# Ledger of designs, part 125: peptides against a protein of PDB entry 7UQJ

Target 1, 160 residues: chain A of PDB entry 7UQJ
Amino acid sequence: PELYQNFNITPPRGVLFHGPPGTGKTLMARALAASCSSDERKITFFMRKGADILSKWVGEAERQLRLLFEEAKKHQPSIIFFDEIDGLAPVRSSKQEQIHASIVSTLLALMDGMDNRGQVIVIGATNRPDAVDPALRRPGRFDREFYFPLPDVKARFKIL

## One batch from the design tools (peptide; made by RFdiffusion4, then SolubleMPNN)

Design b2_p16_2_s3 (from b2_p16_2, 7 letters changed)
Fold by OpenDDE base, seed 3:
Structure b2_p16_2_s3 (fold): chain B 160 residues (1-160), chain C 160 residues (1-160), chain D 160 residues (1-160), chain A 16 residues (1-16)
Amino acid sequence: as target 1 above (160 residues)
Amino acid sequence: as target 1 above (160 residues)
Amino acid sequence: as target 1 above (160 residues)
Amino acid sequence: MPPLPKAPKVETVYPP
């Protein structure tokens, strides 16, 4: 939060955390939420998994997204964290096209509808940034991307 | 960064990250540094451990602090991150009073000497905010505090 | 833990997290603990600093290590995280040799004594992997190493 | 010797 104010940078509506699994994307998102939360100003952190929105809420995923964004708006300042956002917003050209297309369209509209004065930050985490619809990665949406590098790939397969 | 811009809140000169050990304070500070660093505007991240400044630079801790702040000023925009700041700036009432008192006084002066237009943010991390000199926790210094809860489910609601 | 069981991968007795300070080693260890902890199967996370074991427990460091490993064994599945393990187990050739040598020997014995069927993972974090005794970095001990790179400054700017 | 402080139980970061 503070660093953006100094740079006159319009806060992005969304930030994409990408990198190999277990690089700490989810943990970073939580830590960001915590670090933006003061004793005087608690940030509300909403966490959802992309796959959970699709699997648990078949036919209601759009409504659940709307409700999530409204809840985040009510509890400003807020962070909406989508873990595994590639599960929620796959590239439109992936064969499960129609259901994902409507959900992506809803998410796009919700991100676009957040006024720059809103204290809601959206963070998406993915292991596959190229599997996320490019429309989500445009300015005013997930227009900022953080790469979480693997600790050397050879080593990670060994902890997991 | 972005959240603060929306609130017209003067960026604090210093932010205190506090919470149980290994809640991600150091990682968050680094993530903040990196996330505030663009291709056009790289943020220089200075990291020091409080205990290292005391132990490695006996009698030179004040000079090292001054040099650190000067270096941060030269490489603006910058973040100075003090990990374990309770080790550098313990409460003055702790029996090792005199050496700590001068270091605290130097840190106070350096933080106070940062003009609000300076692109230097100071982040202190501690597991023991109450072990940090209250003078450092006043407006214009570490006047913002972020609690990093343990990622216990109950504590998640507090980051949220 | 759960990830290892699913892949029929013998869990390493120890993992060394190394890289520049504040790359998220401690946070990753906690995130791993948390991600491997289900509602059904809570992982107990033990955290110690290497320097704290030496400084606080002069003459009892070996006993404290034994107690730590026994407690981790009692509360399986468990993670023992040694932050700044280079402070606990410096290279034997460093001039403070004798006290460190016995502590290292105890740690080696404790790691070697962990049966591969035990649900205890040891994670060491260091900024200086070369300052850690090579005997700790051998198979059956910290035989897996994760490098935590500084997130490339270019990549990090995109979140903030 | 004071008993080792009970290791904080890491509860599941993921809601099920």
Scores: peptide ipSAE 0.000, ipTM 0.331, DockQ to the pose 0.049; fails the geometry check
Fold by OpenDDE base, seed 2:
Formats: structure tokens, C-alpha cells, sequence
Structure b2_p16_2_s3 (fold): chain B 160 residues (1-160), chain C 160 residues (1-160), chain D 160 residues (1-160), chain A 16 residues (1-16)
């Protein structure tokens, strides 16, 4: 409830941050977590890299996803941030999806199994929104997308 | 042609962005891509991490590099951005180079095989310019280098 | 001596930068290196990722750490920056620590073996300060901690 | 929310 009010968004189960690397997707996800946390209400922030879930947990990736979602539910209000989610959930037509079909299926099931009124927000960050399984971009999953543009070169030279 | 005019630089085959991590090399590479794209002329941006090409494609790294350059040529005007290029192309005197000699040789050949008049810019980003094979820093390869300084600590505390 | 004067801190053997990814820990570590380097006194900056030391050097990670510290001593004044140090030195109660006990022990010994008057500063960056072995956070090791908060979302939308 | 700035037309194409 209040977590979603602080985001000024109708409660999405998931938000897809897409845009070039270095545009600050990870930094925004965490800024949102910090901005939505108050003295009275600490938001728990969980971060995983999509590539790490596939590479470090060969054969246990599904279990690790389940544990992550369970822990996020236990520590709500919480944010689950998947960095490089296209590494975890490539498009079904890709060869990578054939290898990782179970992981995508598990992530779909975990997102569908979240109560829409829950205080768990899932943020996926990708450099390739079109490489994310379209099933993840359906209502009740990553149903909101935010594009992170590149700052104008002029704006950066003012910061540097 | 126009891509190079927008960069205000004589057409380098490659540009080396070097400087500390977090100085915004990746963000600059993409800002340049965005800044050089217009409604009439979309620039295609390809990104690879040097370490990923070596680690994910053991035995196929050369093929993946070839495919990358072919696709970049097919989608010109394009930018190929190698993040952490020192991971892909360590100095030849290093033990790592002995293990990855084929990959460096392939990258050299691919850069040499690009027509200087082509609309493919290769940007390499590194934290260690001196760890990049000197052969890559020769004319017709990464023949321009841009140093990304750290912002003054005072400037960052104004942003925080 | 002078390195520590430029940091305006009593000579810590190690400084722990902790905070969310993208908060600029790596950028600050290097800004400090740049800020402390003058025309008369160049600071040598060494960077390693904790995960890379474990993954790339299976069986040689200890040796690579020793070589790193030797080279940093040879090139003093110097900064050793460990990015994602929680990947190198997880808490001893973790299963990962049981696998990497030697590496943590080696890092402890290397930090203890540094002369407190030496011109080598070790900076560890982590997203999880509580996941770093408490033994590393004792006096004479990472005995100073700096939290990197997230910038306000409003400040970021001004930069983008 | 201010309208999302138009995505710069940088097509991030990844080789398959």
C-alpha cells in the first residue's frame, strides 16, 4: 500500500527498468528503495544479477529464486531488484531460453503467486527490453516499463 | 561519414576510453551513440564485456567476435562498445595473452578488416590502458584515447 | 604519511566503502586516488573485483593477493581497491567462507603484515557490509567505514 | 509524472 503510494504508481507486481548500461537503472532502483523508506518504515532491498543466478546456481536457480521471493515476502515492504534480468529470462525463442525454460517458468510462477496487494515490488533492469520474455511483460508481472535515457553529453561534462 | 562528423573527430576505427571505473565511460559511449542518432539516422549500439566474451564463450569467443562485427557492419551506422576491453585483449607479454592469443589476434584482424570509411565505430573502455595490447593502440585500431578523469570529490558531495 | 594527510584521516590500513551499487563507491575510491596525487607525487591505483579473484584464480587466489600487495608496496604511495570485497571475504559462518577460508586468511595476514606507516591504503567496496567477515573490520584492517547513500531521486532526475 | 522523454532512437541490437 504505502510503498506504492511512494512510487506514485498503481501497484505493479513488477517494473522493468530498461536503457543503456550506466544510465543508472541500478542506482534508480536503490534510490526508490531509499526514497520509500522512512524512520517508521524500512524497505528491505534484495538484489540479484540475472547472470549470477544462472551461473552460480546451476541446478539450484529455481530454488534460489523461490527463497528470494520468500525472504522478500517475509521482509516486506521489500524490493527485489534483478539486475540484467534479460540474462535470467531471455526470450523463449532464444537458445538460452531453451536451456533455462524452468527458470523463466519459475519466475513467472513466483510473480503470479504474489498478491497484487503485497508490499513486494519486483524491479527488473535490462539493457535489452526486447530480449526479455514477453510473458514477463504482461499485466501482473513487469507491467510497467521505464526507459532510462542517456544524459546529454553536455550534462555529463558539467558533472565531471 | 555523418557519424564521424557528429563525433567531431577524424574517423578512428577505434576509440579507447580509459579511466577509473565509475567515471562514466560506458555512459559516455552510449551518450555518444544517442547524440549521433537522429530521426533520419538511427545508430545501432552493440555492447560486450571483455570478461564475458572470454568466460561465457570458451572455445567460441572468436566466432562471437566475428558475429558481433558482422552484425555491426550489417546495422551501420553502429557503435561496438567493449566494456573492460583489457579483459579481452591483455598485453601480449602477459600469461593471459598466451591463453587468449587467438582472441586478440581475431580482434586485431577484425579491426584491420574494417574499412576506414565504414560507419562502425569501435569503443573500448578500460580501467588499465597500459594493460591493453599495444597492437590495439596503433593507427587504424584504437588510435584515439580519451581519459575519463574522476570528478572532484567536492562535486560529488554536491550531488549526494 | 602524506597520503594519509591528504585523506584527512589517521592512517587506516583499510577503509570499507559500503552502500548500494551505483552509489559511486568505486568512483569515490578513485577520486580519492586522483585527489591525493600531485605532479610531484603520483598515487598508483590497483583495482580487483572480489568475485574475479575467486573465479579466475581457482587455486592461485592467495598468490594473486600476495602479488597484488607486493606490487602495491613496490609502487607506494598506492591504493588497493577491492570492488565487491564481500565476494572475496564472506562471513565465516557462510558456506562460501568454508570454501574460501584460505583466501580470507591470506587477506587478513596481508593486511596485518602492512606497516601502519606504509603508504598503501586498502579500500574495500561492498553492497553488504554485514556480509564481510567481521575479522576484516577490526582495528588495523578495515577499521573505517564510509556509507554511500543513494542520491535523492529528485537529484538524479536533474542529472538525467 | 513528466512524460518519459522520448527514447533516444538507439536500437540496442545484440548479436544472437
Amino acid sequence: as target 1 above (160 residues)
Amino acid sequence: as target 1 above (160 residues)
Amino acid sequence: as target 1 above (160 residues)
Amino acid sequence: MPPLPKAPKVETVYPP
Scores: peptide ipSAE 0.000, ipTM 0.201, DockQ to the pose 0.039
Fold by OpenDDE base, seed 4:
Structure b2_p16_2_s3 (fold): chain B 160 residues (1-160), chain C 160 residues (1-160), chain D 160 residues (1-160), chain A 16 residues (1-16)
Amino acid sequence: as target 1 above (160 residues)
Amino acid sequence: as target 1 above (160 residues)
Amino acid sequence: as target 1 above (160 residues)
Amino acid sequence: MPPLPKAPKVETVYPP
């Protein structure tokens, strides 16, 4: 409720969904996009998987991120959902330094370059918030976090 | 029920699943594939994401679509599910004209070239039916549409 | 219950989830990861789609599998979830021989090379267990299989 | 029980 209301009233620039796998982060991000879309305000939902951006676009990932944000801006109001964002933006101290650092720096710059006037929300989902570069978790980026607790066994069995 | 019955009796050439994100379009497409498969009639289910086809196959996307349809035909009865088909087949009037236009034209030609005798069903899922090229929504292509309403908040919380 | 208990007590090296599409294999794999993660034991969940590994990494798929297993080992306890593993590890007798054979052989070697002492579980999901290379279904690899029956229409409508 | 539909063949996506 509150996240939906806040999402409609003051869309945060970036929201980090974190919690154990299978807690419905992806489904909630989609549900947010859906609930914020009305007949009057159709939201464009972009979904990317962090691992897919990094792996598909070896050497082109930065350009693809730029294009993604440009498309999101063009089709605003928009949601950019990064599923498994820890695959895109690992902590800079991790040994896979050069390629990851460039992609993270690009994502930081893109998030910093989004005019507060833009109707573009970025949602990152991870099961490892601590594996996301702390620079992404700063104000003006993923500055809101939402924890998805593990549904109890009963809740899981109702979903399965 | 009706879609399942119609799917078993008269498989449409193309079905467009549209509705807000997280309404279970992908899950339903998979469920359709499952329910239409029997011991006597094993359906081959092909899943592609529109954005992945477009982004992975820059310059080869047309060939990949051709191969997909050939494989689907070879393994008939088959379902080709395009998740986020608006990523593959954006409206031709959108500024990313040349690459998208070629891919869309190829998909159109492939859908038009499917013999009505073929046991191949194409399911496209999108949250933006209006972002799909209208040419794809014509008879002999995605000529059936199914709207997935946003589950109520209670239904969402049961899925999350 | 039993799978959860067995997963916590004696994590199998490899589990094959098989069942019709949309039976919740992916959701269960995520739910397993979540249920096995506690405050004391945070599990790292790696998700790859078989199709995406094979298709994104033409000529580099073997290296990517190696890197995936190395990362999983580095971030243990870990789960590697291969969704649609039949896309990664088709039966060797299928006409797409050379590239698939190399990737399958690499996956076999990686699974064989995982020390039984490693806190890395591999979950493969498929709707076609028979399309998975039988070599992957041998002891020390995907030697446990879990069948996901098609939920009844009522169960589907509760998940959708 | 109806046999599980064969999983989609993964098409190789060639990066440009």
Scores: peptide ipSAE 0.000, ipTM 0.166, DockQ to the pose 0.182; fails the geometry check

Design b2_p16_2_s3 (from b2_p16_2, 7 letters changed)
Fold by OpenDDE base, seed 5:
Structure b2_p16_2_s3 (fold): chain B 160 residues (1-160), chain C 160 residues (1-160), chain D 160 residues (1-160), chain A 16 residues (1-16)
Amino acid sequence: as target 1 above (160 residues)
Amino acid sequence: as target 1 above (160 residues)
Amino acid sequence: as target 1 above (160 residues)
Amino acid sequence: MPPLPKAPKVETVYPP
């Protein structure tokens, strides 16, 4: 409840941040986690890179996802941020390796298995929303999307 | 052609972003990749950390670099971003482990082997341009350099 | 000596950057490393993510930490930046897996084993200072803390 | 050096 009040949004289970790379998606996800952390209420922020989960945990990626969600639930209120989620959950294709399909299926199940009462928000960041499996973009999963436009050239000079 | 038109530079095979850490090198490389990605033309962005290639792929780092360049060529137009490239390609010294020398030699060969017609840009980011092997900073490799100055103290407070 | 003069602080062995995520802790740590690097004096910046050390190096995290500190000592003056250090060194609990306890113990020993004469600074960044083992926050370890407040909403729009 | 994690079987394409 209260974590979601801090987001000023009806509690999505998942939020998809999409937009050009380096548009501050990771920075914003971090800043949001920060804004919602007060002295009274510390939000636990988990960050994973999609490709890191796939590449580091060959044959164990599903287990690592489960452990991540268990840990997030244990440390609620929490945010799970998947940076480059398109690396974790590419669009299902007949050419998609079974490994990718299994990981996506595990993530879907974990998103669905989140009790609406759990103060766990999942934020996915991608540069390619269309490269994310549409099943993840359904209601009850990443059902809110935020576009991060490229900062204007003048804004880039302020980040540099 | 068109990828390089978006860079407003004669297509360097490699661009070295150097400057103090956190000056937005990674952010800019990403923002450039983003700016060059349109709805009509999706650029593929590959990110690797220099130290991660060395540490995660002991004895296979050369193979991982080859696979990375092959994948980048397969998914062209593409950007290969090496964050902390000084960790991958330290200045050759008599005290340098043969492993590091072999990886640097492989990267040199891969940079040289890029067909000028390939829409693959390699961006290296470093905090220490002089810690990068001078052979990588030669024409046809990282032959363009962009300095990222520290934002002024007043600008730091805007990033903080 | 001189590295610490550039920090304008009595040389802490470790500095804890804490504050909400995206408050520029990583950016500041990088900017500090940059500000302390001159043409005459190149500081070597090592970046590790806490969760990456735990997850990538299962059963070898202790060894990777040792190697990191050895490398930092070899390349002094140097900065070791632990991003998301709360992922590496969570508060010790009776429920804490032995793996986490061993890694924390190794980090403690490495922090203690730093010769005060070594120009190695360790910066830990966390969103949750209270999730960091209090033993790490003792004198001679992370004994200086810097809070990074959330930029005002207007300041966020300047980072985006 | 610690033994490397086994090479990921999955080619990680980072599309922008």
Scores: peptide ipSAE 0.000, ipTM 0.186, DockQ to the pose 0.087; fails the geometry check

Design b2_p16_2_s4 (from b2_p16_2, 5 letters changed)
Fold by OpenDDE base, seed 2:
Order: structure tokens, then C-alpha cells, then sequence
Structure b2_p16_2_s4 (fold): chain B 160 residues (1-160), chain C 160 residues (1-160), chain D 160 residues (1-160), chain A 16 residues (1-16)
């Protein structure tokens, strides 16, 4: 919240971090969650992995997503980070596609149900932005996208 | 420590991390400090903020820098990390310029006084490399510079 | 290259990066790979994901590991990064345990077969160091471990 | 909610 307020930028409801593996998407999401909390304003950071939502919560995934958003709303200002959000993408099984489609639909409804004035930011991270349902990338959802390039090899060589 | 030895590169006394805010400079410095410590060889990590050196230690900043370098030398191998080292840069007040100039001069003397065989690495991080005194960027001081690009400029501007 | 030489530490053949998800393990490994190449000395960076080794290369995983190490040796100096190396850990299926055990054994043999004078560094990253086979954590293998803490909330604030 | 995995303490002794 604080970082976005400092820039007079209306905080996006959802931000998609995309780029090759190890470009620092998860690191940045965590750094953002941290950087937005002052001594006066601590941001609560929630993390889920897309594959974990599908595998661990089979049959309860929708309920777990609802609970996640409720907790995030209760602990405002907050960040929900979905690591590997492309893991919510359908796998090539009709049964899994239906399960994934229902979970994606639930996530869409939860993102749409957030008041624009809410202090809940949703960050999705993926290595494959094209594997993310285009419906998630529409205005009011993940309507901001941030490419995490491989930091140029030269820039890092000096770090170590 | 370990990765650099493989490459037969004479390690710098000082390394300047520069790049826009939120590029991971401080995170990298911490990760380097962590990565350089094994069970058999723990690296001691010292952190100071440039603004804190000037603000908290008014009139004692030089003494505090000397003590910092002495402690780092005592606990070798060690890393001294100066976050926001550009905070040692003069602000537009003649009184502050004199104070800053004396502190920078003290830091230069401390870096020059380190034995090339010492296991103390000094890392400076800044968002404004041009605000860092060029004398600090000379050989034997911060003679290695590492640009932390914004993960694509577009990604960061929308996060902040 | 340069920072580690200061510490007179025999460069490990293998380094284990461990810590919670999104602590920057993969980012650091990439930063290391980048930081070790100058204009005169480019380091080749190889990346594999532990789960990908097991899932994509069923029956060829050993051959693919051998080819990876040969390519890394051919392109010295080089870094091999195994993201989610705990993905090589046995799952509770006897068939999978045998496949995993064979792959781990192959990786051990490849790490042991590297000349100590070789310019190949192997970095393993895991969120669960205790899920990594203890045999991989022995001297001459992943005998250096680097804990990637969740950057303390304070450390992240300084990144942005 | 499962607690955020505790930031592992950097065994970086920050000198006081």
C-alpha cells in the first residue's frame, strides 16, 4: 500500500509477474510486501503456490481460496502472492480441466468482488504468461503485467 | 567467499551496487554475506545505512566508522554493507557538505588502510551512483561496480 | 569470481541454497552465474529443475545429467544450477524411490568425478534441505550450504 | 492461514 501511495498510482487489484525461472518474481513479490509495510503500517503477506492449490486442496480449493481472500481482507493492507499461477492452468485431462476451470472461475469472482478501494493486492507469478487464462489478465484482475527479464548476465557478474 | 576463488580474480576491496530502488541491492548484499559463510567459515555481516551514519552519529560518525572497520577486521572474514551509500553525499548546505566531506574522507582512509590480503569486503549500495563521490569509485576502493537493473523498468514502476 | 578469492576458501564443487520459497535462491544462483563472467571470462550458466529431471526425462534422466555435466565441463568456467533439488527426493512410492535413488546416485557420481581444479560449480536450491539426500550434502558434493532467510521484513523495505 | 514460513534468521550477527 505505502509504496503505491507514494507514487500516486492507483494500486492494481492484480499484478502478473512473468519471466523465465529465477528472474526474481517471488523475490520481488516478497520484497514488495515487505517494502509496503512501515512501522506504522505493516502489510500482511499471503503466499500460495498454484500447483499446491490444485493438488493439496482437491475438492476444497474453492473454499481455501475464499478463506484466503477473507483473511487477506481482514488483515488489510495485505498482499496475496500466487507463485506459479500458471499451475492453475488446465492440464490435458478433461477432469482436471473442469477442476481447474472451476478454480479459475472462483479466483476471477474473488478478484472481481474486491472493492477498488480495498488494500488487498494480488500478485501472480508465472514462467509462462501464455499459460495463464486470458480472463485473469483482463481489467480489474491481473491488469498489470511485469516482465522479469533475465537480468542481463553482465549486471550480475559484477555483484559477485 | 568460495565461488570467487574458482576464478582467480583479485577480489575488490569495495564493490558498488547501484541501480534504481527495489532492484535487490540490499538483498544481494545479504545473500552474498550469507552465501560466503559455511559451517566451517562463517562470514560476519555488518550493515550500516548512509543516512543513519549522518543522522544518528552527528559528531561521532568518523569514530563509528572506525569502530565498524575494526570490528569487521576482528571478525574476518567479514562483509561491510553500506546501504544507501549516496546518503553520505553532500546535501545543499555548506555545513552538511563539510560534515559529509569529512565522513567520506574518513571512509576513503579506512578503505585505503585495509590490507589487500584482508578478508573484509565493503559493499556500497546506491540508487544514484553519480551522487557517490568519485574518489570512492577509484581503484582500491569501490573499484567494482554492479548495476542492478530494474527488472524491466515497466515491472517496477507499476509495483511502486 | 572476485569476492570469494578474498576469503581463501577452497571453492566448493557444490553449494546448497536452502530457505523458504521466494527467498531468492534461484535469483542468487543466476546472479552468481552472471557475476562470475567478465568480458574476458564469460561463465556459462546451466539450469535444471529437480522435478523436471524426474518427470520429463523418465528413463533418460541419468543420460541427461551426464550430458549436462559434459556440456558444463566443455564450457568452463560454468555453473550448473539445480532449482528445487529436493524434487530429486524420493516420493513414497517404491518405484519412484528406486528411480530417484538411481538419479541421486548418478548425480553423486558426476559430482565426485569432477576434478577439484575444474571450473564447474554446482548449485542446488531447495525449500526443504532435510528432503535432500544426506549423501549429496557430504564433502566434495554440496558441502557448502547457504541459508536464504526470508529477507527480514526490514531488509526487503530497503530493496524498494 | 498457515503462518508465513518464518524468515529463517540470518545467522548474520549484526553487530549491535
Amino acid sequence: as target 1 above (160 residues)
Amino acid sequence: as target 1 above (160 residues)
Amino acid sequence: as target 1 above (160 residues)
Amino acid sequence: MPPLPKAPKLETEYPP
Scores: peptide ipSAE 0.000, ipTM 0.192, DockQ to the pose 0.046; fails the geometry check
Fold by OpenDDE base, seed 3:
Structure b2_p16_2_s4 (fold): chain B 160 residues (1-160), chain C 160 residues (1-160), chain D 160 residues (1-160), chain A 16 residues (1-16)
Amino acid sequence: as target 1 above (160 residues)
Amino acid sequence: as target 1 above (160 residues)
Amino acid sequence: as target 1 above (160 residues)
Amino acid sequence: MPPLPKAPKLETEYPP
């Protein structure tokens, strides 16, 4: 959060955390949420998994996305973290096109509909950034991408 | 970075990540660096270990610190991450006083010499925040501290 | 694995990492895999997501689990990491009972069928340990549980 | 699955 203040950068609507699995994308999103919470200004952290929204809410995924964004807006400042966003918004491959296309379209509309002055940040985490619909990676959506490298084997050893 | 812009929070010169080993401090620092890099504004992440600076560069540690800060300044926006900063800047205990005092003094001067408008963030990680010289934990230096809790002692005991 | 060998502790068949999302469960599993990999003994890390096994392999989930365990056995020492195991083996709730019950039964059988001398560790990660079928949490299965606490709100505040 | 690949050096490989 603070680094962006220095940069006079309009807060992105969406940030894509990508990198090999277990590189701490989810941890980072939570740490970001937590670090952006001050005692005076608590950031509400909403976490959803892309695959869980699809699997648990077949046919209600759009409504759940809308409710999530409304709740995030109600509890500003807030972070919406989509873990495994590649599961929610896969690249439009031919065979499962309709359900995914609708959810992607809803998410696009929700991200586009966020007031740039709103204190809602959307973080998507994926192990496969190329599996995320390119429409989500455009300006005004997940227009910032964050690579989480594997901690070097040496770096992993030193975290333990 | 961006969430801090919304909060009108002056970016800290220094952030101290502290907590038990294995709590993801190094990962968090890397992920912060990655998360602050946009396609348009890449954050350069400099990582050093406190003990490695002392052990590898006996007598050159001050010069290496200066060069690190100069390089970070040259590659703004940047993050300098000191892993195990307690190894670099131990609390002034009597017998190893001179070398540590000089390095601490150099680090203090470098942190104090950073223009507040400079896009350089210093992150120190330690497992022993109380082993870090209190002078580093003062305003304008590592004035923000970050506790990384252990996964519960039971959780840790079962991992290890 | 190596830590358990050094402690004369029979490696658990299964370890449940649980805690709020983004507490580093996946990271810890990878860090464990990396830390237990010596230059002499590389641990093979198999990662699957519970929801991905269900969603991608409708009707083949059992076969994929069997193949995963066979492959893990072939590449000993190995870790099988199930991210979001609550998605693979949800508590038997009425409406989706049959498919989940079969997969749970297969996973139970695979975990029970692991020779205690085999260098295969199964790690399940979940944000909802109570959403995991209690049968998986019994001795000889996921009989060790690891709570990953949220970095305290204060701790998180101290990270950004 | 092959042994844990050596973590590539932190090349700031920004995706293209």
Scores: peptide ipSAE 0.000, ipTM 0.193, DockQ to the pose 0.051; fails the geometry check
Fold by OpenDDE base, seed 4:
Structure b2_p16_2_s4 (fold): chain B 160 residues (1-160), chain C 160 residues (1-160), chain D 160 residues (1-160), chain A 16 residues (1-16)
Amino acid sequence: as target 1 above (160 residues)
Amino acid sequence: as target 1 above (160 residues)
Amino acid sequence: as target 1 above (160 residues)
Amino acid sequence: MPPLPKAPKLETEYPP
């Protein structure tokens, strides 16, 4: 919100962070949340793991997504960070269609239902952007993508 | 434990790490756990996410907290790190009172029940200290607070 | 996989990252996953917490481990990262023998059952290698160990 | 000496 406000840019509804694992996607999402938080404007950061929503909530995942978006909306300005979003919304493959399809459909509907004026940013992080349902990567959803390249070996050795 | 022993300071029961997201709270908690671990004294580090305890254990979260503290006590010296503790113990708001209140009450009781001589440190990390139930921020609980400011942009770019 | 292929080294089945907490074991595991991912070869990174598998899946943990290894095998090349693996496979102590023993036995069987040609690397991270069941630290399992020393205080201050 | 920061966890837990 504030970062985008300060730059006179409309915050995207959804940002996809993608790149190899350990490239700092989760750290960046947190860091962006932090940079958007000021003393005047505390951003609420909601973190979920895609796979956690899927696994914990077999039969309730849709409701948990709804509740998450409702909570994020109550606590605006907010960031919803889906870590490993490919675990939440994998590309629809035949054998596990119904549960995954329902969750994806719910997430799509929730992202589409976000008022453009809502100070809720959704960040999805994945190591596999191609494993994310293409429907999520459409305009009005995760329509901005940031690639996280591997830091050079030197940068990596400094981080590790 | 050892860090505090070496400095002749009584370890706090609970430390709240707060600050904007991605300021390294989780990292610091881990790093503190590490700095307190020596070859002579291996500290057991228990990490839980607040939201994970709440979500995974709908109806069992209290038991999971009890088990966590029991395990931490068995494996002394130990650190219990609650990442996103505001997800576990949010300020009591009217509509979701019962489940959250029970979990908060359990956490309070567990923190109060820690013998002052126990080599168990509880670290809570949050981006929103004001979203943590004030009862947790009282003496004998999370009575020490550390603010994590945003690293300067230069520090951030070096970590990413 | 690729990192090991490029170095003409057979990937170990299991690598144990051990050292004090916050020494970057999880970061390294992710970073290794990332370094093994190229544009040509996207590695699927599965992360589990040992204690989460144990706690979430009381009575189903064995099945979850099986499913995890099956998914990792489907999504080759892949990394299974067990964070806090001592929470999943603690040294067998008398009073909690049966559940922990079954999970350990399942993990052992799954690691032993990985075809040497499978592009699945298992990384276990622990702060307490001595708290990991010695059966996991045998050849063909977590048979490579990397110690993560505490970075110097200067390195820590640069990361925080 | 205090240990280095762990990378943020992207956790994908697929249900059984």
Scores: peptide ipSAE 0.000, ipTM 0.166, DockQ to the pose 0.062; fails the geometry check

Design b2_p16_2_s4 (from b2_p16_2, 5 letters changed)
Fold by OpenDDE base, seed 5:
Structure b2_p16_2_s4 (fold): chain B 160 residues (1-160), chain C 160 residues (1-160), chain D 160 residues (1-160), chain A 16 residues (1-16)
Amino acid sequence: as target 1 above (160 residues)
Amino acid sequence: as target 1 above (160 residues)
Amino acid sequence: as target 1 above (160 residues)
Amino acid sequence: MPPLPKAPKLETEYPP
């Protein structure tokens, strides 16, 4: 957020962190939130798990997403980190289509409805970018993608 | 420690975790401590921040380092994690030379004085490996270095 | 696995990593798998997300769990990392009881059926240990719990 | 505000 403000760059609305599990996507999102938090401007870090929004809020998942985005807007500059966003917004063609479709549509609407002036960045982390609804990966949504490689096997072997 | 002992490998006395901030160095060190802790043999994890040893223990930093290593030896197998070790052991040529030189010399002596049988591993984490005194990066001290990459620089630059 | 083998310690069958999201539980589990993998003995790291087993394998989740444990046993020493295990095994009393109950029962049976000689460690990561079925947190299952703190806000502020 | 799930501390037994 702040980096974008300082450059008068419209912060990307959405960033997709993708890579093998345990490549530190969640850690990076937190580290980014931490690093973008200055002493003067604390970035509010909102974190949700995709599956939690689906499972905990059966029938209220949409409302919880709306509340999350409202809270993030209220506490801007903010980062909304969706850990395992593939759990929240699986590709629309999955057999669980109806429940997922409404949540995806709500997330799309929330990302589209973020005013360009909103200092809210949405970071989605997934191990499977291809399992994320392509509509979320379009410009104005998760339009930036970052690959998190496995830490190089050589780095791993040197730790041993 | 134990992994190296079981292989009759002299455990590295010191491991330097280096990489950009938020790359999970501290987390990894904690992870390693947790992982190396079995039910029967809990690895005692000692954590100190380089700057905290300097700032909190003005005039006693050397004594606190000695006590830390003694405690680690007493509670072996143990890991001493120096977070931000560049704050503890800046390159000797910095204008704060005299105070830092004594702390560096003490840390060197403590690492050299670790008996090869000591199940004490020292992990130093830094964002600036080049800011760490080269004497610490020699064989028998922090002789292993692990780079914690930023998740792809392209990813970071695309977030920016 | 190897650390426990070398000590003739029965590896804990299950370890629960719990902590706030993005405290690096997944990164830890991977680092553990890496650190326990020697040049000669690569620990096979199996990773599944709790929600993925539920959502991707509707009606086959139990079979997929069985196959996972068989594969882990075949590739021992191995670590099965369940990321977001609370998504796989929510507390039985949730309104989604029937589907979750069978998966929980299967996971319990698989963990109980791990021969004490099996070099298979199961690591469950959760942000909500209390959302994990208490039956999984019993001796012989996830009998070890490791709390992953947020890096202390002060520690975070000093890293900044 | 539901309390931010308190970040669990690594209960590494720090010696006292």
Scores: peptide ipSAE 0.000, ipTM 0.211, DockQ to the pose 0.041; fails the geometry check

